# Peptides against a protein of PDB entry 5VVV: the designs that were tried, part 168

Target 1, 276 residues: chain A of PDB entry 5VVV
Amino acid sequence: FLCGVVEGFYGRPWVMEQRKELFRRLQKWELNTYLYAPKDDYKHRMFWREMYSVEEAEQLMTLISAAREYEIEFIYAISPGLDITFSNPKEVSTLKRKLDQVSQFGCRSFALLFDDIDHNMCAADKEVFSSFAHAQVSITNEIYQYLGEPETFLFCPTEYCGTFCYPNVSQSPYLRTVGEKLLPGIEVLWTGPKVVSKEIPVESIEEVSKIIKRAPVIWDNIHANDYDQKRLFLGPYKGRSTELIPRLKGVLTNPNCEFEANYVAIHTLATWYKSN
Target 2, 276 residues: chain A of PDB entry 5VVV as posed
Amino acid sequence: FLCGVVEGFYGRPWVMEQRKELFRRLQKWELNTYLYAPKDDYKHRMFWREMYSVEEAEQLMTLISAAREYEIEFIYAISPGLDITFSNPKEVSTLKRKLDQVSQFGCRSFALLFDNIDHNMCAADKEVFSSFAHAQVSITNEIYQYLGEPETFLFCPTEYCGTFCYPNVSQSPYLRTVGEKLLPGIEVLWTGPKVVSKEIPVESIEEVSKIIKRAPVIWDNIHANDYDQKRLFLGPYKGRSTELIPRLKGVLTNPNCEFEANYVAIHTLATWYKSN

## One batch from the design tools (peptide; made by RFdiffusion4, then SolubleMPNN)

Design b2_p23_8_s4 (from b2_p23_8, 12 letters changed)
Fold by OpenDDE base, seed 1:
Structure b2_p23_8_s4 (fold): chain B 276 residues (1-276), chain A 23 residues (1-23)
Amino acid sequence: as target 1 above (276 residues)
Amino acid sequence: WDEINEKAIEFLKKRTEEELKKL
């Protein structure tokens, strides 16, 4: 069971010292996972093709080493979906080289994210792939196999919540393709019925699990504030029954952008996880 | 919470559009 934090927000990324402090807190609270997915890291999303510099590499190696010291699984995410041409072997090779660099830093767990992108494929991809889901699954499976089938590999769908599913969760052709064609060792991220789910009912997890043919990992936006930085979500982790725990592969909270605001959010997630 | 989700969806759409204009 993956339980911890995703740094998955838009806005100023956390500094390396904040991330190391997070690992100390996660260990102390018996949480086990950190997903590196800061939207405003240019080499994570907008400039995903660019290799890390020597200085950035030293920082990431130090961060991955610190996660290992605190027994926290470090998952490196990349978001190539804004402008990747899925049918172009050069693009696939560029993605492989980027993940090889991160693997050399000592990273062993990875994620491919296709959240917050346009649903339209380019003309070249439309000639090769039957749908956007087929293109995403093809590259994800190829990367997963290329990396030697790592123990933890995550996929974030473009339809990552109930509201984004067309016509709905159980009938989505996109999620059906993901469920049928994504290799079984790849985990699927999900935010619940909504982008920011007040509640995540058990029946909603049973519905999505049926179509994707696996238990999801919750990317939980209950404490996210990037969309309205005038608000701070300081309340406890709530609206999730402990009956969800045996029906999930994990829960990763995407909390407030302000690192110091997240004590209650993360501590109460840990209390919830230990209550099963 | 419906208002929160509407704001979140609007924000995400805007960010994606802004990013695509810079590429």
Scores: peptide ipSAE 0.714, ipTM 0.964, DockQ to the pose 0.817
Fold by OpenDDE base, seed 2:
Structure b2_p23_8_s4 (fold): chain B 276 residues (1-276), chain A 23 residues (1-23)
Amino acid sequence: as target 1 above (276 residues)
Amino acid sequence: WDEINEKAIEFLKKRTEEELKKL
């Protein structure tokens, strides 16, 4: 069971010392996972093709080593979906080289994220792939196999919550394609009924699990505030029954942008997880 | 929570549009 934090918000990423402090807290609270997915890391999303510099490499190596010291699984995410041409072998090769570099930093767990992108494929991709889901699954399976089928590999769908599913969760052709064609060793991220879910009912997890043919990892935006930085979500992790735990592969909270605001959010997630 | 979700969706759309204009 993956339980911890995704740094998945828009805005200024956390500094390396904040991330190290996070790992210490995660270990102390018996949480086990950190997903590196800061939207404003240019080399994570907008400039995903760009290799890390020597200085950036040293920082990431140090961060990954710190996660290992605290027995935290460091998952490196990349979000190529803004402008990748899925059918172009050069794009696939560029993605492979980027993940090879991160593998050299000592990273062993990875994620491909297709959240917050347009559903439009270019003309070249439309000639090769029958749908956007087929294109995403194809590259995800290829990368997963290229990396030697790592023990932890995550996929974030473009339809990552109930509100984004067309016509709904159980009838989505996109999620059906993901469920049928994504390799079984790849985990699927899910946010619940809404982008910011007040509650995640057990029945809603049973519904999505049926179509994706696996138990999801929750990307939980309950404490996310990037969309309204005038608000701080200082309340406990709530509206999730402990009956979800045996029906999930994990829970990763995407918390407030302000690192110092997240003590209650993360501590109460840990209490929730240990209550089962 | 409906207002929160409306704001979140609007923010995500706007951010994606701003990113695509810079590429």
Scores: peptide ipSAE 0.715, ipTM 0.965, DockQ to the pose 0.839
Fold by OpenDDE base, seed 4:
Structure b2_p23_8_s4 (fold): chain B 276 residues (1-276), chain A 23 residues (1-23)
Amino acid sequence: as target 1 above (276 residues)
Amino acid sequence: WDEINEKAIEFLKKRTEEELKKL
């Protein structure tokens, strides 16, 4: 069970010292996972093709080493979906080389994120792939296999919540393709019925689990505030039954962008997780 | 919470559009 934090918000990423402090807190609270997915890391998303500089590499190596020191699984995410041509072997090779670089930093767990992108493929991809889901699954499977089938590999679908599923969760051709074609060792991220789910009913998890043919990892936006910087979510982790725990592969909270605001959010997630 | 989700979705769409314009 993956339980911890995804740094998955838009806005100023946490500094390395905040991330190290996070790992210390995660360990102390018996949480086990950090997903590195800061949207405003240009080399994570907009410039995903760009290799890390020597300085950035040293920082990431240090961060990954710190995660290991605190027994926190460091998952490196990349979000190539803004402008990747899935059918282009050069794009695939570029993605491979980028993940190879991160693997050299000592990272062993990875995520491919296709959240917050257009559902449209380019003309070249439309000639090769039957759908956007087929393109995403193809590259995800290829990368997963290329990396030697790492113990933890995550996929974030473009339809990552109930409200993004067309026509709905249970009938989504996209999620059906994901469920049918995504290799079984790859985990699927899900935010619940909504982008910011007030509640995640058990029934909603059963529904998505059926179509994706696996228990999801919750990317939990309950404490996310990047969409409204006038709001700060200081309340406890709530609206999730502990009955979800046996039905999930994990829960990663995407909390407030203000690192200091997240003590209650993360601590109460830990309490929730340990209450089962 | 519906308003929160509407704001979130609007924000995400806007960010995606802004990012795509910079590429």
Scores: peptide ipSAE 0.716, ipTM 0.964, DockQ to the pose 0.792
Fold by OpenDDE base, seed 5:
Order: C-alpha cells, then structure tokens, then sequence
Structure b2_p23_8_s4 (fold): chain B 276 residues (1-276), chain A 23 residues (1-23)
C-alpha cells in the first residue's frame, strides 16, 4: 500500500530542504511514499525533453538519497502529454533517455502523467493509434518494459476522475482501453468522483476498479489549493472510509502549495491509514 | 464543494491553455 504525498500542484515547487523535512515527517508518521510531480518544474512537464543540468542532477541525486535515508519510496513523474508525438520513435527515445538520466540518480520508481492535457491527437498519431488511450498505453507499456518493469510504476489517465469520464466511469471507452491494454504491473492514479472529491464512496472505487481492472492509487486533492490561493485547507483528512484501504493500491495526498500548512493534512492521513 | 470543483476545473483549463500557447 502506497501512502504519502504527491507534490503535484501548480505554482512554486517546494525547495529541497522542505522535501527533506517532508521525508522526515513521512517516516515519523509511518508513511512510505513521495511522488515528485511539480507542474511548474519545466523539465517535468513543459520542457520534458530537456535533460537535467549537472547542478540539477546533483540536487536530484541528493534528494533521492535523502528519501532512501528516511525509507521513503521516491517516485519520479514526467508529464510529456502536452506536445509529445506518441507515434514518433525519436520522441519515445527522448523520453527513454530522460528516464535513464533519472535512473542514474538512483531513482527506481517512476510515473507517466497524462493529466491536464487536451484529448486531441496530432495527425501522425491518428494514423497509428485507434484512440488517445491506445497511444498513451502504448508508450507507457514500452517505457515500463524499457526500465526493466520497476516494482512501482504509475500511470495518470487523462480521465482521472468521474466528472472527466465520457459518458461516465463504467462506460468510458478511454478507461476501458486503459484497463484492457495497460500492463498489469502498472498502477493507475485516480482523484475520485471529482477533481477535488469531498467524499470518495466505496461504490465509486468498486466502479472504477472494475473498468481499469485493478485497484487504483488515489491522488487525493482534498487539501489542494493551487486553484484558489485565497484558500488554505487546514482540516483533517476525511470523507474516506477506512473500508477503502483494502480496495486501493494507495493514497497520495496532493496538499496545499504552502508547505507549512500541511501538518494536519498529512498527520491525519497517517492516522486514517493506521486505523484499518 | 461544487464551487470548489468549478474553480479547480476552470483553473486547470486556463493553465493548460497558457502552457499550450508557450509551446
């Protein structure tokens, strides 16, 4: 069971010292996972093709080493979906080379994210792939196998919540393709019925699990505030029955952008996880 | 919470549009 934090918000990323402090807190609270997915790290999303500099490499190596010191699984995410041509072997090779660099930093767990992108394929991809889901699954499976089938590999779908599913969760052709074609060792991220789910009913997890043919990892936006900087979510982790725990592969909270605001959010997640 | 989700969806759309204009 993956339990911890995803740094998955838009806005200023956390500094390395905040991330190290997070790892210390995660260990202390018996949480085990950090997903590196800051939207405004340009080499994560906007310029995903660009290799890390020597200085950035040293920082990431230090961060990954710190996660290992605190027994926290460091998952490196990349979001190529804004402008990748899935059918272009050069794009696939560029993505491989980027993840090879991160593997050299000592990273062993990875994620491919296709959240917050248009559902449109380019003309070249339409000639090769039957749908956008087929294109995403193809590259995800290829990268997963290329990396030697790492123990933890995550996929974030473009339809990552109930409200983004067309026509709905149980009938989504996109999620059906993901469930049928994504290799079984790859985990699927999900935010619940909504982008920011007040509640995640057990029945809603049973519904999505059936179509994706696996238990999801919750990307939990309950404490996310990047969309409204006038709000801070200081309340406890709630609206999730402990009956979800045996039905999930994990829960990663995407909390407030303000690192200092997240004590209650993360601590109460840890209490929830230990209450099963 | 409906207002929260409306704000979140609008924000995400806007960010994606802004990012695509820079590429």
Amino acid sequence: as target 1 above (276 residues)
Amino acid sequence: WDEINEKAIEFLKKRTEEELKKL
Scores: peptide ipSAE 0.706, ipTM 0.963, DockQ to the pose 0.824

## One batch from the design tools (peptide; made by RFdiffusion4, then SolubleMPNN)

Design b2_p24_1_s1 (from b2_p24_1, 13 letters changed)
Fold by OpenDDE base, seed 2:
Structure b2_p24_1_s1 (fold): chain B 276 residues (1-276), chain A 24 residues (1-24)
Amino acid sequence: as target 1 above (276 residues)
Amino acid sequence: WDELNEKAIEFLKKRLEEEKKLLE
């Protein structure tokens, strides 16, 4: 069971010292996972093709080593979906080289994220793939196999919550394709009924699990505030029954941008997890 | 919470449009 934090917000990413402090807290609270997915890391999303510099590499190596020291699984995410051409072998090769570099930093767990992008393909991709889901699954499976089928590999769908499913969760052709074609060893991220879910009912997890043919990992935006930085979400992790735990592969909270605001959010997630 | 979701969706749309412009 993956339980911890996804740094998945827009805005200023956490500094390395904050991330190291996070690992200390996660270990102390018996949480086990950190997903590196900061939207404003240019080499994560907007300039995903760009290799890390020597200086950036040293920082990431140090960070990954720190995660290992604290027995936290470091999952490196990349979000190529803004401008990738899925059918272009050069793009696939570029993605492979980027993940090879991160593998050299000692990273063993990875994620491909297709959240917050247009639900369309370019003309070249339409000639090769029958749907957007087929294109995403194709590259995800290829990368997963290329990396030697790592123990932890995550996929974030474009339809990552109920509101984004067309026509709905149970009838989504996109999610059906993901469920049927995504290799079974790849985990699927899910945010719940909404982008910011007050509650995640058990029935909603059963519904999505059926179509994706696996238990999801929750990307939980309950404490996310990037969309309204005038708000701080200081309340406890709630609206998730502990009956979800045996029906999930994990829960990763995407908390407030302000690192210092997240004590209650993360601590109460840990309490929730250990209460089962 | 419905208001929060509306704000979140609006923010995501805005951010995506900004990113798309920067990549042109």
Scores: peptide ipSAE 0.706, ipTM 0.964, DockQ to the pose 0.840
Fold by OpenDDE base, seed 5:
Structure b2_p24_1_s1 (fold): chain B 276 residues (1-276), chain A 24 residues (1-24)
Amino acid sequence: as target 1 above (276 residues)
Amino acid sequence: WDELNEKAIEFLKKRLEEEKKLLE
């Protein structure tokens, strides 16, 4: 069971010292996972093709080493979906080289994210793939296999919540394709019925699990504030029954952008997890 | 909470539009 934090917000990323402090807290609270997915790391999303510099590499190596020191699984995410051409072998090769570089930093767990992008393909991809889901699954499977089938590999669908599913969760051709064709060793991220889910009912997890043919990992936006930084979400982790725990592969909270605001959010997630 | 979710969706749409313009 993956339990911890995703740094998955828009805005100023956390500094390396904050991330190291996070790892110390995660270990202390018996949490085990950190997903690196800061939307404003340009080499994560906007300029995903760009290799890390020597200086950036040293920082990431140090960060990954710190995660290992605190027994936290460091998952590196990349979001190529803004402008990747899935059918172009050069794009696939570029993605492979980027993830090879991160592997050299000592990273062993990875994620491909297709969240917050247009639900369409370019003309070249339409000639090769039957649907957008087929294109995403194809590259995800290829990358997963290329990396030697790492123990933890995550996929974030474009339809990552109930309200983004067309026509709905149980009838989504996109999620059906993901469920049927995504390799079984790849985990699927999900935010619940909504982007920001007040509650995640057990029945909603049973519904999505059926179509994706696996238990999801919750990307939980309950404490996310990037969309309205005038608000701070300081309340406890709630609206998730502990009955979800045996029905999930994990829970990763995407908390407030302000690192110092997240003590209650993360601590109460840990209490929730240990209460089962 | 419905209001928060709608604000989140609006924010994501705006951000995507900005990112697309920067990549043109």
Scores: peptide ipSAE 0.697, ipTM 0.960, DockQ to the pose 0.843
Fold by OpenDDE base, seed 4:
Structure b2_p24_1_s1 (fold): chain B 276 residues (1-276), chain A 24 residues (1-24)
Amino acid sequence: as target 1 above (276 residues)
Amino acid sequence: WDELNEKAIEFLKKRLEEEKKLLE
């Protein structure tokens, strides 16, 4: 069970010292996972093709080493979906090289994120792939296999919540393709019925699990505030029955952008996790 | 919470539009 934090928000990423402090807290609270997915890390999303500089590499190496020190699984995410041409072997090779670099930093767990992108393909990809889901699954499977089938590999679908599913969760051709064709060792991220889910009913998890043919990892936006920087979500982790735990592969909270605001959010997630 | 979710969706759409423009 993956339980911890995804740094998955838009806005100023956490600094390395905050991330290290996070790892200390995660370990102390018996959480085990950090997903590196800061939207405003340009080399994560906007400029995903760009290799890390020497200085950035040193920082990431240090960060990954710190995660290991605290027995936190460091998952490196990349979000190539803004402008990748899935059918272009050069794009695939570029993605491979980027992940090779991160592997050299000592990272062993990875995620491909296709969240917050247009649900369409370029003309070249349409000639090769039957659907957007087919394109995403193809590259994801290829990368997963290329990396030697790491123990933890995550996929974030473009339809990552109920409201983004067309026509709905159970009938989504996109999610059906993901479920059928995504290699079984790849985990699927899900935010619940909504982007920001007040509640995640058990039945909603059963529904999505059926179509994706696996238990999802919850990317939980309950405490996310990137969409409204005038708000801080200081309340406890709630609206998730502990009955979800045996039905999930994990829960990663995407909390407030303000690192200092997240004590309650993360601590109460830990309490929730340990309560089952 | 419905309002929050709507704000989130609006924010994500806006951000995507901004990112797309930056990549043009």
Scores: peptide ipSAE 0.704, ipTM 0.961, DockQ to the pose 0.844
Fold by OpenDDE base, seed 3:
Structure b2_p24_1_s1 (fold): chain B 276 residues (1-276), chain A 24 residues (1-24)
Amino acid sequence: as target 1 above (276 residues)
Amino acid sequence: WDELNEKAIEFLKKRLEEEKKLLE
């Protein structure tokens, strides 16, 4: 069971010292996972093709080593979906080289994210793939296999919540393709019925699990505030029954952008997790 | 919470449009 934090917000990423402090807190609270997915890391999303510099590499190596020291699984995410051509072998090879570099930093767990992108393919991809889901699954499976089928590999669908599913969760052709074609060792991220879900009912998890043919990992935006700079959510982790725990592969909270604001968010997630 | 979710979706759409312009 993956339980911890995803740094998945827009805005100023946490500094390395904050991330190390996070790992210390996660260990202390018996949480086990950190997903590196800061939207404003240019080499994570907008410039995903660009290799890390020597200085950036040193920072990431230090960060990954710190995660290991605190027994936190460091998952490196990349979001190539803004401008990748899925059918172009050069794009696939570029993605492979980027993840090879991160593997050299000592990273062993990875994620491919296709959240917050247009649900469209370019003309070249339309000639090769029957749908956007087929294109995403193809590259995800290829990367997963190329990396030697790492123990933890995550996929974030473009339809990552109930409200983004067309026509709905149970009838989504996109999620059906993901469920049927995504290799079984790849985990699927999900935010619940909504982007920011007040509640995640058990029935909603059963519904999505059926179509994706696996238990999801919750990317939980309950404490996210990047979308409203005037909001600071200091309340407890709530609206998730502990009955979800046996029905999930994990829960990763995407908390407030302000690192110092997340004590209650993360601590109450830990309490929730240990209450089962 | 419904209003928060709507704000989140609007924010994500705005951010995507900003990112697309920067890549152009």
Scores: peptide ipSAE 0.696, ipTM 0.959, DockQ to the pose 0.847

Design b2_p24_1_s2 (from b2_p24_1, 12 letters changed)
Fold by OpenDDE base, seed 4:
Structure b2_p24_1_s2 (fold): chain B 276 residues (1-276), chain A 24 residues (1-24)
Amino acid sequence: as target 1 above (276 residues)
Amino acid sequence: WDELNEKAIEFLKKKLEEEKKLLE
């Protein structure tokens, strides 16, 4: 069971010292996972093709080493979906090289994220792939296999919540393709019925699990506030039955952008996780 | 919470449009 934090928000990323402090807190609270997915890391998303500089590499190596020190699984995410041509072997090779670089930093767990992108393909990809889901699954499977089938590999679908499913969760051709074609060792991220889910009902998890043919990892936006600078959610992790725990592969909270605001959010997630 | 979700969706759409423009 993956339980911890995803740094998955827009806005100023946490500094390395904050991330190290996070790992210390996660360990102390018997959480086990950190997903590196800051939207404003340009080399994570907008400029995903660009290799990390020497200085950036040193920082990431230090961060990954710190995660290891605290027995926190460091998952490196990349979001190539803004402008990748899935059918282009050079793009696939570029993605491989980027993940090779991160592997050299000591990272062993990875995520491919296709969240918050247009649900379409370029003309070249349409000639090769039957659907956007087929393109995403193809590259994800290839990368997963290329990396030697790491123990933890995550996929974030473009339809990552109930609201984004067309026509709905259970009938989504996109999620059906993901479920059928994504290799079984790859985990699927899900935010619940909504992007920001007040509640995640058990039945909603059963529904999505059926179509994706696996228990999802919750990317939980309950405490996310990047979308509203006036919001600071200091309340407890709630609206998630502990009955979800045996039905999930994990829960990663995407909390407030303000690092210091997240004590209650993360601590109460830990309490929730231990209450099962 | 419905309002929050709507704000989140609007924000994400805006961010995507900003990102797309920066990549043009």
Scores: peptide ipSAE 0.687, ipTM 0.958, DockQ to the pose 0.877
Fold by OpenDDE base, seed 1:
Structure b2_p24_1_s2 (fold): chain B 276 residues (1-276), chain A 24 residues (1-24)
Amino acid sequence: as target 1 above (276 residues)
Amino acid sequence: WDELNEKAIEFLKKKLEEEKKLLE
């Protein structure tokens, strides 16, 4: 069971010292996972093709080493979906080289994210793939196998919540393709019925699990404030029954952008997780 | 919560549009 934090918000990323302090807190609270997915890291998303500089490499190596020291699984995410051509072997090779660089930093766990992108393929991809889901699954499976089938590999679908599913969760051709064709060792990220889910009913998890043919990992936006930076969500982790725990592969909270505002959010997630 | 979720979706759409303009 993956339980911890995803740094997945828009806005100023956390500094390396904040991330190291997070690992100390996660270990202290018996949480086990950190997902690196800051939207405003240019080399994570907009410039995903660019290799890390020597200075950036040293910082990431130090961060990954710190996660290991605190027994926190460091998952590196990349979001190539803004401008990747899935059918182009050069694009696939560029993605492989980027993940090879991160593997050299000591990273062993990875994620491919296709959140917050257009649900359209370019002309070249339409000639090769039957749908956008087929294109995404093809590259995800190829990368997963290329990396030697790592123990933890995550996929974030473009339809990552109930409100983004067309026509709905149980009838989505996109999610059906993901469920049928994504390799079984790859985990699927999900935010619940909504982008920001007040509640995540057990029945909603059973519905999505049926179509994706696996238990999801919750990317939980309950404490996210990137969409309204004037608000701080200081309340406890709530609106998630403990009956979800046996039906999930994990829970990763995407919390407030303000690092110090997250004490209650992360601590109460840990209490919730240990209550089962 | 519904209003907040709608605002989040609008924010994400705006961010996507900003990102597209940077890649053009």
Scores: peptide ipSAE 0.036, ipTM 0.585, DockQ to the pose 0.807
Fold by OpenDDE base, seed 5:
Structure b2_p24_1_s2 (fold): chain B 276 residues (1-276), chain A 24 residues (1-24)
Amino acid sequence: as target 1 above (276 residues)
Amino acid sequence: WDELNEKAIEFLKKKLEEEKKLLE
C-alpha cells in the first residue's frame, strides 16, 4: 500500500530542505511514499525533453538519497502530454533518455502523467493509434518495459476522475482501453468522483476498479489549494472510509502549496491509514 | 465543495491555456 504525499500542484515547488523535512515526517508517521510531480518544474512538464543540468542532477541525486535514508519510496513523475507526438520514435527515445538520466540519479520508481491536457491527438498520431488512450497506453507500456519493469510504476489517465469520464466511469471507452491494454504491473492514479472530492464512496472505487481492472492509487486533492489563492485547508483528512484501504493500492495526498500548512493534513492521513 | 471543484476545473483550464501559449 502506497501512502504519503504527491507534490503535484501548480506554483512554487517546495525547496530541497522542505522535501527532506517531509521525508523525516513521513518516516516518523510510518508513511512510505513521495511522488515528485511539481507542475512548475519545467523539465517535468512543459520542457520534459530537456535533460537536467549538472547542478540540477546533483540536487535530485541528493534528494533521492535523502528519501532512501528515511526509507521513503521516491517516485519521479514526468508529464510529456502537452506536446508529445506518441507515434514519433524520436519522442519516445527522448523520453527514454530523460528517464535514464533520472535512473542514474538512483531513482527506481517512476510515473507517466497525462493529467490536465487536451483530449485529442495530432494528425500523425491519429494515423497510428485507434484512440488517445491507445497512444498513451502504448508509450506507457513501452517505457515501463524499457526501464526493466520497476516495482512501482504509475500512470495518471487524462480521465482521472468521475466527472472527466465520457459518458461516465463505467462506460468510458478511454478507461476501458486503459484497463484492457495497460500492463497489469502499472498502477493507475485516480482523484475520486471529482477533481477535488469531498467524499470518495466505496462504491465509486468499486466502479472505477472494475473498468481499469485494478485497485487505483488515490491522488487526493482534498487539501490542494493551488486553484484558490484565498484557501488554506487546515482540516483533517476526512470523507474517506477506512473500508477504502483494502480496495486501494494507495493514497497520495496533494496538499497545500504552503509546506508549513500540511502538518494536520499529512498526520491525519497517517492516522487514517493506521486505523484499519 | 462543489464550488471548490468548479474553481479547480477552471484553474486547470486556465493553466493549460497558458502552457499551450508558451509552447506555440
Scores: peptide ipSAE 0.674, ipTM 0.956, DockQ to the pose 0.853
Fold by OpenDDE base, seed 3:
Structure b2_p24_1_s2 (fold): chain B 276 residues (1-276), chain A 24 residues (1-24)
Amino acid sequence: as target 1 above (276 residues)
Amino acid sequence: WDELNEKAIEFLKKKLEEEKKLLE
């Protein structure tokens, strides 16, 4: 069970010292996972093709080493979906090289994210792939296999919540393709019925699990505040029954952008997780 | 919470448009 934090917000990323402090807190609270997915890391999303500099590499190596020191699984995410051509072997090779670099930093767990992108393909991809889901699954499976089938590999679908599913969760051709074609060792991220889900009913998890043919990992935006700079959610982790725990592969909270504001958010997630 | 979700969706759409413009 993956339980911890995803740094998955827009805005100023946490500094390395904050991330190390996070790892210390995660260990103390018996949580086990950190997903690196800061939207404003240009080399994570906008410029995903660009290799890390020597200085950036040193920082990431230090961060990954710190995660290991605190027994926190460091998952490196990349979001190539803004402008990748899935059918172009050069693009696939570029993605492989980027993940090879991160592997050299000591990273062993990875994620491919296709959240918050246009639901379309270029003309070249339309000639090769039957759908956007087929293109995403193809590259995800290839990368997963290329990396030697790491123990933890995550996929974030473009339809990552109930409201983004067309026509709905259970009838989504996109999610059906993901469920049928994504290799079984790859985990699927999900935010619940909504982007920011007040509640995640058990029935909603059963519904999505059926179509994706696996238990999802919750990317939980309950404490996210990047979308409203006036919002600071200091309340407890709530609206998630502990009955979800046996039905999930994990829960990663995407908390407030302000690192200092997340004590209650993360601590109450830990209490929730240990209550099972 | 419904209003928060709508704000989040609007924000994400805005961010996507900003990102697309920067990649032109």
Scores: peptide ipSAE 0.683, ipTM 0.957, DockQ to the pose 0.848

